# Peptides against a protein of PDB entry 4QMF, part 102

Target 1, 175 residues: chain A of PDB entry 4QMF
Amino acid sequence: ESSFMTLFPKYRESYLKTIWNDVTRALDKHNIACVLDLVEGSMTVKTTRKTYDPAIILKARDLIKLLARSVPFPQAVKILQDDMACDVIKIGNFVTNKERFVKRRQRLVGPNGNTLKALELLTKCYILVQGNTVSAMGPFKGLKEVRRVVEDCMKNIHPIYHIKELMIKRELAKR

## One batch from the design tools (peptide; made by RFdiffusion4, then SolubleMPNN)

Design b2_p21_7_s1 (from b2_p21_7, 10 letters changed)
Fold by OpenDDE base, seed 1:
Formats: C-alpha cells, sequence, structure tokens
Structure b2_p21_7_s1 (fold): chain B 175 residues (1-175), chain A 21 residues (1-21)
C-alpha cells in the first residue's frame, strides 16, 4: 500500500477541519483513505485494498499538497479529474532581501489582481499566490508557462513581457 | 502606468472573447 503525507501551517488548521468531511467523501469515491492529524499538523492519504486505480494516489497526494498551500477545496478537488495537473512553485528563495521579495511577488498579482487574471486567462490555469509559493492548476502546457512567468518575475523580469508574448501567440493561433 | 493600462484593456478583451466562446 502507498501513502503520502504533507504538513500544513497552523493558520490552515481551522479551514481544513471544516472541509475534511468533504475531502473524505471525495477520496472515498476512489477508495483512498485519508487522515487529518491536528497534533502533528499533517494530512495523509493512503491506498486501500479496494483502490482500483493505482495512479489516483498521486492525485490524492496533490490534493493534500494544494490544500496545505491555501487552495480552497472546491478548486483543489478538481485535481482528481483527468487532464488536470498542478504545480507548487517555491518563490521564497529567489531573493534574499525581503522587501524586494514582496515587491516582485506583488508584480505577479498586479493592480486589482489584473496581472494574475490575465495570466490565468492566457494559460488556462488557476493560480494562487500565497506566502512563499505559487500554486497552479491546469493543463501541462499552461503550467509550464506559469512557472516560467513566476520564476522570471522573481528574477526581476516583469510579467507584462510574458503576457504580451502570450497574447500575441494567442492571436496568431486563431488566424 | 502605460503598461498597466494596456494590460487592463487586454484583460477586458480577453474576458469578452471568452464569454463569446
Amino acid sequence: as target 1 above (175 residues)
Amino acid sequence: SEDEKLLEEAIKQLEEELKKE
């Protein structure tokens, strides 16, 4: 039997408690067992003897990983669907200066969240910027684009450059 | 500021296009 465990920060505890029955129900459909450990601050998913698809455990692993990084359940649970992938991009180590880090992270969001919204639309991904990570869900091609934009942003390449390029590519693809 | 304005317009256009699809 296969199992995966992820830790979650303390500030997520209350939310995870409220949605855990929904997590259990969603995973039960696939005969995946799950455990929420409030003492350790961890989530665990496990295959059972009744698990039919051995690959579903990897999606369950991704589910708890996304939940740990503040993705809401209604969005995170979509990872169990076919053709849905995810990526958790660590952004906290690109810049040593905290002020510079915050500034560059804010560029990903932009005024009124417009930069992030544009990136979501262009990549067909869901994107959540939270703390030291960016969580994304969507097609593999889109996820690769998101990771490039996010990492380049932390390397002081403004997202607008990539957004313009993606817009041009989109327009050309329609012709 | 100019780029921000362009981005806002781009988003608006993208949203409208997605609604039509």
Scores: peptide ipSAE 0.069, ipTM 0.701, DockQ to the pose 0.054; fails the geometry check
Fold by OpenDDE base, seed 3:
Structure b2_p21_7_s1 (fold): chain B 175 residues (1-175), chain A 21 residues (1-21)
Amino acid sequence: as target 1 above (175 residues)
Amino acid sequence: SEDEKLLEEAIKQLEEELKKE
C-alpha cells in the first residue's frame, strides 16, 4: 500500500474542514482512503486493498498538494481526470529582494488579473498565483508553457512577450 | 503602459474568438 501526506497552513483549516466530505467522496470512487488531521495540520491519502488503479494514488497526492496551496476543491478535484495534469511552480527563490519579488509576481497577474486570464486562455490551463508558488492545472503542453512564462517572469522577462508569442502560435495553428 | 493596453485589447479579441468556437 502507498501513502502520501501533505501539510497545510493554519489559515486553510476552516476551508478544508468544510470540503473534506467532498474530498472523501471523490476519492472513494477510486477506493482511495483519506484522512484530515487537524491537530497536525495534514492531509493523507492512501491506497486500499480495493484500489484498482495503483497510479491513481499519485493523482490523489497531487489533489491534496493542490488543496494545501489554496486551489479550490471544484478545480483541484479535476486532477483525478486522466487528461488533467498539474504543476506547482516555486517562485520564491528567484529573487532575494522582497519588493522586487512582489513586483514580478504581480506582473503575472497584471491589471485586473488580465495577464493571468490571457495565460490561462492561451495555455488552456487553470493558474493560481499564491504566496511563493504558482499552481497550474491542464494539459502537459500547456503546463510546460505556463512554467516557462512564470519562471521567465521571475527572471525579469515580462509575460506580455510570451503572451504575444502564444497568440501568434495560436493563430498559425488555426490555419 | 502601452503594453498593458495592447494586452487588454488582445485579451478582448481572444475572448471573442473563443465565443465563436
Scores: peptide ipSAE 0.072, ipTM 0.700, DockQ to the pose 0.055
Fold by OpenDDE base, seed 4:
Structure b2_p21_7_s1 (fold): chain B 175 residues (1-175), chain A 21 residues (1-21)
Amino acid sequence: as target 1 above (175 residues)
Amino acid sequence: SEDEKLLEEAIKQLEEELKKE
């Protein structure tokens, strides 16, 4: 049997407690067991003898990973769908200066969230910028694009340049 | 589509912000 564990920060505890029954119910449909350990601050998913699809445990792993990074359950649970992939992009290691980090991270969101919205639309992904990570969910191709934009942003390449490129590609694809 | 309109408006606003930098 396979199992995976993910730690979560303390500030996420209250939310996880409130939705854990929903997590359990969602995973029960796939005969995946799960445990919320409030002492350790961890979530665990594991296969059971009744687990039919051996690959679903990897999606369950991704589910708890997303939940640990503040993705809300109604969105995170979509990872269990066959056509849905995810990525958790670490952004905290690109810049040592805290102020510079915050500024570049804010560029991902942009004024009124316009940058993030544009990127979500162009990549057909859900994107959440929280703390030292960016969580994304969507098609694999879109996720690759998101990672490129996010990492380049932390390297001081403004997202608008990539957004323009993606727009051009989108227009060409419509023809 | 509605999403396309939203995207165009968002980009327009972003371009304006870049001019200020």
Scores: peptide ipSAE 0.120, ipTM 0.761, DockQ to the pose 0.655; fails the geometry check
Fold by OpenDDE base, seed 5:
Structure b2_p21_7_s1 (fold): chain B 175 residues (1-175), chain A 21 residues (1-21)
Amino acid sequence: as target 1 above (175 residues)
Amino acid sequence: SEDEKLLEEAIKQLEEELKKE
């Protein structure tokens, strides 16, 4: 049997308690067991003797990883779909200066969330910027693009340059 | 499309924001 565990920050506890029955139901469809440990602050997923698809445990692992990083359940649960992939990008280690970090992280969101919205549209991904991570869900090609933009942003390359490039590529693909 | 219009508007706003930085 295969098992995966992830820790979650204290501020996620109340939310996870609220949605855990939904998590259980979603995973039960695949005969994956799950445990929420409020004392340790962890989530665990496990295969069972009834698990038919051994690959689903990896998606279950990704599910709890996404939930730990503040992705809402209705979005996170989509990871169980065959055509859905995800990426959790750590952004906290690119700069040491806190103010610089906050500034660059804010650029990913942009005014009125326009930068993030543009990236989501162009990459066909869901993107959540929270804390020291950026969580993304979508097609693999789109995820690669998201990671490039996010990492470059933390390296002081403004997302607008990538957005313009993606727009040009999109226009060319329509013809 | 609606998405293209939204994207165009977003880009316009972002470009304006860059000029302010």
Scores: peptide ipSAE 0.116, ipTM 0.759, DockQ to the pose 0.679; fails the geometry check

Design b2_p21_7_s2 (from b2_p21_7, 7 letters changed)
Fold by OpenDDE base, seed 3:
Structure b2_p21_7_s2 (fold): chain B 175 residues (1-175), chain A 21 residues (1-21)
Amino acid sequence: as target 1 above (175 residues)
Amino acid sequence: SEDEELLKKAIEELEKELEKE
């Protein structure tokens, strides 16, 4: 049997309690067991004797990882789909200056969240910027692009330049 | 900014494409 555990921050506890029955139901379809430990502040997923696909435990691992990073359940649960992948991009180590970090992180979101929306559309990914991480869900190709844009942004390359590039590539692909 | 305006236009076009799908 395989098991994975993820810790979650205290502020996430109330939400996780609210949706945990839904998590359980979703994982039961794959015969994956799960436990929410409110004392430790952890989520655990594990295979059972009835687990048919041994690889599904890795997706379950990703599910609880995404939930711990503030991804809403209706979105996070999509990770259990075969065509869906995810990435959690650590952005907190690119810049030591807090103000510079906040500024560059904000560029990923942009005015009214439009930059993020554009990136989501162009990469066909869901993207959530939260704290010191960016969580993304989508096809592998899209995730690769998201990581590039996110990391470059933290390296002081404005996302707009990548957006323009992605738009050009998209137009060329339509021909 | 000029970049923001370009981004806005880009988003609008993308949204239109999605509506056609």
Scores: peptide ipSAE 0.089, ipTM 0.719, DockQ to the pose 0.054
Fold by OpenDDE base, seed 1:
Structure b2_p21_7_s2 (fold): chain B 175 residues (1-175), chain A 21 residues (1-21)
Amino acid sequence: as target 1 above (175 residues)
Amino acid sequence: SEDEELLKKAIEELEKELEKE
């Protein structure tokens, strides 16, 4: 039997408690067991003797990983679907200066969240910027694009450059 | 400011396209 565990920050505890029955129900459909440990601050998923698809445990692992990084359940649970992938991009180590870090992270969001929204639309991904990570869900091609934009942003390449390029590529693909 | 306006227009166009799909 296979199992995976992820830790979650204290500020997520209340939310995870409220949605854990929904997590259990979603995973039960695939005969995956799950445990929420409030003392340790961890989530665990496990295969059972009734687990039919051995690959589903990896999706369950991704589910708890996304939940730990503040992705809401209605979105995170979509990872159990076919053709849905995810990526958790660590952004906290690109810049040593905290002020510079905050500034560059804010560029990913932009005014009124428009930069992030544009990136989501262009890559067909869901994107959540939270703390020291960016969580993304969508097709593999889109995820690769998101990671590039996010990492380049932290390297002081403004997202607008990539957005413009993606817009051009999209327009050309329609012709 | 110019980039912001361009971005807004881009978003609006993309949203319209998604509604048609």
Scores: peptide ipSAE 0.072, ipTM 0.707, DockQ to the pose 0.052
Fold by OpenDDE base, seed 4:
Structure b2_p21_7_s2 (fold): chain B 175 residues (1-175), chain A 21 residues (1-21)
Amino acid sequence: as target 1 above (175 residues)
Amino acid sequence: SEDEELLKKAIEELEKELEKE
């Protein structure tokens, strides 16, 4: 049997407690067991003898990873769908200066969230910027694009340049 | 489409922000 564990920050505890029954119910449909450990601050998923699809445990792993990074359950649970992939992009290691980090991270969101919204539309992904990570969910090709934009942003390449490129590509694809 | 219009407007706003930097 396979199992995976993910730690979560303390500030996420209250939310995880409130939705854990929903997590359990969602995973029960796939005969995946799960445990919320409030002492350790961890979530665990594991296969059971009744687990039919051995690959679903990897999606369950991704589910708890997303939840740990503040993705809300109604969105995170979509990872259990066959056509849905995810990525958790670490952004905290690109810049040592805290102010510079915050500034570049804010560029991902942009004024009124317009940068993020544009990127979501162009990549057909859900994107959440929280703390030292960016969580994304969507098609694999879209996720690759998101990672490129996010990492380049942390390297001081403004997202607008990539957004323009993606927009051009989208228009060409419609022809 | 509605999304395309939203994208165009967003890009225009972002370009203005770039000019300020």
Scores: peptide ipSAE 0.152, ipTM 0.785, DockQ to the pose 0.696; fails the geometry check
Fold by OpenDDE base, seed 2:
Structure b2_p21_7_s2 (fold): chain B 175 residues (1-175), chain A 21 residues (1-21)
Amino acid sequence: as target 1 above (175 residues)
Amino acid sequence: SEDEELLKKAIEELEKELEKE
């Protein structure tokens, strides 16, 4: 039997407690067991003898990974769908200067969240910028694009340039 | 399309912000 565990930050504890019954119910449909350890600050998922599809444990792993990175449950639970993939992009190690890091991270969001919204529309992904990570959910092609934009942003390439490129590609694809 | 118009407006706003930096 397979199991996966992820740690979560202390500030996430209260929320996870409130939604854990929903997590349990969602995973029970697939006969995946789960445990919330408030002492250690961890979530664990594991297969059972009743698990029909052993590959679903990987989806469960992704679920708790997303939850640990502040993705809301109603969105995170969609990872259990066959056509949904995710990516957690670590952005904290691209820049050593804290102020520069914050500035570049803010560029991903943009004024009124317009940069993020544009990226979501163009890539058909859900995107959440939080702390030292960017979480994304969507099709594999879209996720690849998101990762490129996010990493390049942290490398001081403004997202607007990629947004323009994606917009052009979208227009060309409709013709 | 409506989405394209929204995206174009967003790009214009983002370009203005880029000029301020």
Scores: peptide ipSAE 0.135, ipTM 0.776, DockQ to the pose 0.608

Design b2_p21_7_s3 (from b2_p21_7, 8 letters changed)
Fold by OpenDDE base, seed 2:
Structure b2_p21_7_s3 (fold): chain B 175 residues (1-175), chain A 21 residues (1-21)
Amino acid sequence: as target 1 above (175 residues)
Amino acid sequence: SEDEKLLEEAIKELEEELEKE
């Protein structure tokens, strides 16, 4: 039997406690067991003898990974769908200067969140910028695009460049 | 900034296109 564990930050504890029954119910449909350890600050998922599809444990792994990175449950639980993929992009190690890091991270969001909204629309992904990670959910092709934009942004390539490129590609695809 | 202006224009255009779909 397979199991996966992820740690979560202390500030996430209260929320996870409130939604854990929902997590349990969602995973029970697939006969995946789960445990919330408040002492260690961890979430664990594991297969059971009744698990029909052994691959679903990987989806469960992704679920707790997303929850640990502040993705709300109603969105995170969609990862259990067959056509949904996710990516957690680590952005904290691209620059050493904290101010520069904050500035570049803010560019991903943009004024009034418009940059992020544009990226979500163009890639058909859900995107959450939080702390040292960017979490994304959507089709594989969209996720690849998100990762490129996010990493390039942290490398001082403004997201607007990619937004324009994606917009052009979208228009060409309609013809 | 120039980047902000470009972004605003791009977003506006994108929104208009999406509304037509």
Scores: peptide ipSAE 0.062, ipTM 0.683, DockQ to the pose 0.059
Fold by OpenDDE base, seed 1:
Structure b2_p21_7_s3 (fold): chain B 175 residues (1-175), chain A 21 residues (1-21)
Amino acid sequence: as target 1 above (175 residues)
Amino acid sequence: SEDEKLLEEAIKELEEELEKE
């Protein structure tokens, strides 16, 4: 039997408690067991003897990983669907200066969240910027684009450059 | 500021396209 565990920050505890029954129900459909440990601050998913698809455990692993990084359940649970992938991009180590880090992270969001929204639309991904990570869900091609934009942003390449390029590519693909 | 305005316009256009699909 296979199992995966992820830790979650304390500030997520209350939310995870409220949605855990929904997590259990979603995973039960695939005969995946799950445990929420409030003392350790961890989530665990496990295969059972009744687990039919051995690959579903990896999706369950991704589910708890996304939940730990503040992705809401209605969005995170979509990872169990076919053709849905995810990526958790660590952004906290690109810049040593905290002020510079915050500034560059804010560029990913932009005014009124417009930069992030544009990136989501262009890549067909869901994107959540939270703390030291960016969580993304969508097609593999889109996820690769998101990671590039996010990492380049932290390397002081403004997202608008990539957004413009993606817009051009989109327009050309329609012709 | 110019880039921001352009981005807003781009988003609007993208949203309109998605609604048509």
Scores: peptide ipSAE 0.059, ipTM 0.693, DockQ to the pose 0.053
Fold by OpenDDE base, seed 4:
Structure b2_p21_7_s3 (fold): chain B 175 residues (1-175), chain A 21 residues (1-21)
Amino acid sequence: as target 1 above (175 residues)
Amino acid sequence: SEDEKLLEEAIKELEEELEKE
């Protein structure tokens, strides 16, 4: 049997407690067991003898990973769908200066969230910028694009340049 | 589409912000 564990920050505890029954119910449909450990601050998913699809445990792993990074349950649970992939992009290691980090991270969101919205539309992904990570969910191709934009942004390449490129590609694809 | 219009508007605003930097 396979199992995966993910730690979560303390500030996420209250939310996880409130939705854990929903997590359990969602995973029960796939005969995946799960445990919320409030002492350790961890989530665990496990296959059972009744687990039919051995690959679903990897999606369950991704589910708890997303939840740990503040993705809300109604969105995170979509990872259990066959056509849905995810990526958790670490952004905290690109810049040592805290102010510079915050500034570049803010560029991912942009004024009124317009940068993020544009990127979501162009990549057909859900994107959440929280703390030292960016969580994304969507098609694999879109996720690759998101990672490129996010990492380049942290390297001081403004997202607008990539957004323009993606727009051009989108227009060409419509023809 | 409506999404395309929203996207175009968002990009316009972003370009304006870039000019300020």
Scores: peptide ipSAE 0.132, ipTM 0.769, DockQ to the pose 0.691; fails the geometry check
Fold by OpenDDE base, seed 3:
Structure b2_p21_7_s3 (fold): chain B 175 residues (1-175), chain A 21 residues (1-21)
Amino acid sequence: as target 1 above (175 residues)
Amino acid sequence: SEDEKLLEEAIKELEEELEKE
């Protein structure tokens, strides 16, 4: 049997309590057991004797990882789908200056969240910028692009340039 | 900024294209 555990921040506790029955139900369909430990502040997923697909535990691992990083359940649960992958991109170690970090992180979001929306549309990914990480869900090709844009942004390359590139590629693909 | 204006225009065009799909 395989088991994975993820810690979550205190501010996430109330929400996780609210949706945990839904998490349990979703994982039960795959015969994956789960535990929410409010004392430790952890989520655990584990295979059972009835688990048919041994690889599903890895998706369950990703599910609790996403939930811990503030991804809403209706979105996070999609990770259990075969065609859905995810990535958690650490962005906090690119810049030591806090103000510079905040500024570059904000560029990922942009005015009224439009930059992020554009990236989501172009990559066919869900993207959440939160704290020191960017969580993304979608096809592998899209995720690869998201990581490139995010990391380059933290390296002071404005996302607009990648957006333009992606738009051009999209137009070419339609021909 | 100029970049923001370009982005806004790009997004607008993208949205219009998506509506056609």
Scores: peptide ipSAE 0.064, ipTM 0.690, DockQ to the pose 0.057

Design b2_p21_7_s4 (from b2_p21_7, 7 letters changed)
Fold by OpenDDE base, seed 4:
Structure b2_p21_7_s4 (fold): chain B 175 residues (1-175), chain A 21 residues (1-21)
Amino acid sequence: as target 1 above (175 residues)
Amino acid sequence: MEDEELLKKAIEELEEELKKE
C-alpha cells in the first residue's frame, strides 16, 4: 500500500471542497482512494487492493500537488493521462527582495499575458504562475524548457531571450 | 490567427516593452 499527502494553503480550501467529489470520481476509475482533511489542510491519495496499475499512484500524487498550487481541476486531472507530465517550479528562493521577486515573476506573465502565452505555445505546455511556484503540464521536453525559462527569469534573464531561441528552433524543425 | 502570427506579434510587443525598461 502506497500513500502520498500534500498540504494546501488556506485560501485554496473553498475551491478544493467544491471539486473534491470530482477528484474522488476521477481517482475511483483507477481504484485510488483520496481524502481531503480540512483540519490539517491536506490531501491524501492511497492505493487500494483493487489498484492494478502501480504507476497511477504517482500520477495521483502529482494531481494533488497541482491542485494545492492552484491548478484548476479540469486541467490538473489531465495528469492522469499517460502522455502528460508536470512540474512545480519553486521560484520564491531566487530573490530575497520582495519587489524584485514580484517584478521578475511578472516578467514570466508579461504584458497582457503574452510572454506566458508564447511560452505555452512554444513548449506545448500549460503554465500557471501563482504565488511562489510555477506549475506546468505537458510533454517532458516542453517541461524542461519551461523550467529553464522560469529559473533564468528569476535569475534576471529576460524570457524574451529564450522565446526567440525557441522560435528559431521551431522554424528549423519545420524544415 | 495562426500560432506563428500570434507568436510574432507577442515577440514584437515584448521587444517594445524591453526598450522601455
Scores: peptide ipSAE 0.128, ipTM 0.763, DockQ to the pose 0.682; fails the geometry check
Fold by OpenDDE base, seed 2:
Structure b2_p21_7_s4 (fold): chain B 175 residues (1-175), chain A 21 residues (1-21)
Amino acid sequence: as target 1 above (175 residues)
Amino acid sequence: MEDEELLKKAIEELEEELKKE
């Protein structure tokens, strides 16, 4: 039997309570057990004797990881699909100055969220910027690109540079 | 402010191009 646990911040508790039945139902289809511990502030997923695919527990682990980082359930649950991968990029340790951190994080989103939307379109990923992490879901190639852009942004390389590069690459791939 | 406006316009143009593709 395999088990994974993740902690979640207090502000996430109310939402997790509201969607936990949906989480349970989604995981039950794969015979994965789950527990929401409101006292500890944790989510746990476990294989059962009826779990057919042992690898599904890793996807369940990713599911609770995404939920803990504020990804909405309708999006997070897609991680259970075979062709879907995810990445949680820690961005809080790249910059010591809080104002500089906030500024660089905001660049990932951009005016009206257009920078983020452009990046999502180009990488075919879902991307959520929250707190000290960026959560992404999509194909492995796209996730690799997202991580590069996100980390470079925190290193003071503006995302627009990468967006332009990705657009050129996309155009070249279509000819 | 000028840089932000320039970036906004650039992104908007990029988005329009992406929609056409």
Scores: peptide ipSAE 0.067, ipTM 0.684, DockQ to the pose 0.101
Fold by OpenDDE base, seed 3:
Structure b2_p21_7_s4 (fold): chain B 175 residues (1-175), chain A 21 residues (1-21)
Amino acid sequence: as target 1 above (175 residues)
Amino acid sequence: MEDEELLKKAIEELEEELKKE
């Protein structure tokens, strides 16, 4: 049997408790068992003797990883779909200066979140900027683009540059 | 911030263009 565990921060506990029955039901469809440990602050997923597709455990692993990183359940559960992939991009190690880090991270979001929204639209991905990570869900091609934009932003390349580039590419692809 | 406002306007324009597609 395969098993994966992830820790979650204390501030997520209340939310995870409220949605855990939904997590259980979603995973039961695939005969994947799950456990929420409130003492340790962990989520665990594991295969059972009735698990038909052993590979689904990897998607279950990704599900709890996304939930731990503040992705809402209605979005995170989509990872169980065959056409959905995810990426958790670590952004905290690109710059040592805290103020510079915060500034560059904020550029990913932009005014009223519009930069992030534009990037989501262009890549067909869901994107969540939280703490030292960016969580993304979508098609593999889109995820690759998101990672490029996110990492370049941390390297002081403004996202607007890539957004404009992606718009041009999208227009060209329609021809 | 002036730069933030300029960016906002630019993104809004981009969003409007995307909606037309």
Scores: peptide ipSAE 0.072, ipTM 0.694, DockQ to the pose 0.064
Fold by OpenDDE base, seed 1:
Structure b2_p21_7_s4 (fold): chain B 175 residues (1-175), chain A 21 residues (1-21)
Amino acid sequence: as target 1 above (175 residues)
Amino acid sequence: MEDEELLKKAIEELEEELKKE
């Protein structure tokens, strides 16, 4: 039997409690067991003797990882679909200066969230910037682009450069 | 105009273009 556990921050506890029955129901369709431990602050997923697809446990692992990083359930549960992948990009260690970190992280979002929305559209990904991580869901090609843009942003390369480049590539692909 | 304002306008234009596709 295979199992995976993910810790979640205290501020997610209330939300996770409210959606856990939905998590259980979604995973039951695949005969994956799950446990929410409020004392430890953890989520666990496990295969059972009835688990048919051995690969689904990895998707279940990703589900709880996404939930721990503030992705809402209606979005996170889509990871159980075969055509969906995800990435959790750690951004907290690229710079030591907190002010610089906050500034660069804000560039990913941009005014009114427009930078983030542009990136989502261009990569066909869902993207959530939260705390020290960026969570993304979508096709592998899109996720690769998201990671590049996010990491470069933390390295002081403004996202607008990549947005323009992605727009050009998109236009060329239509010709 | 602040750089952020310029960026905002540029991105908005890009978004509108993307919506047309």
Scores: peptide ipSAE 0.065, ipTM 0.686, DockQ to the pose 0.063

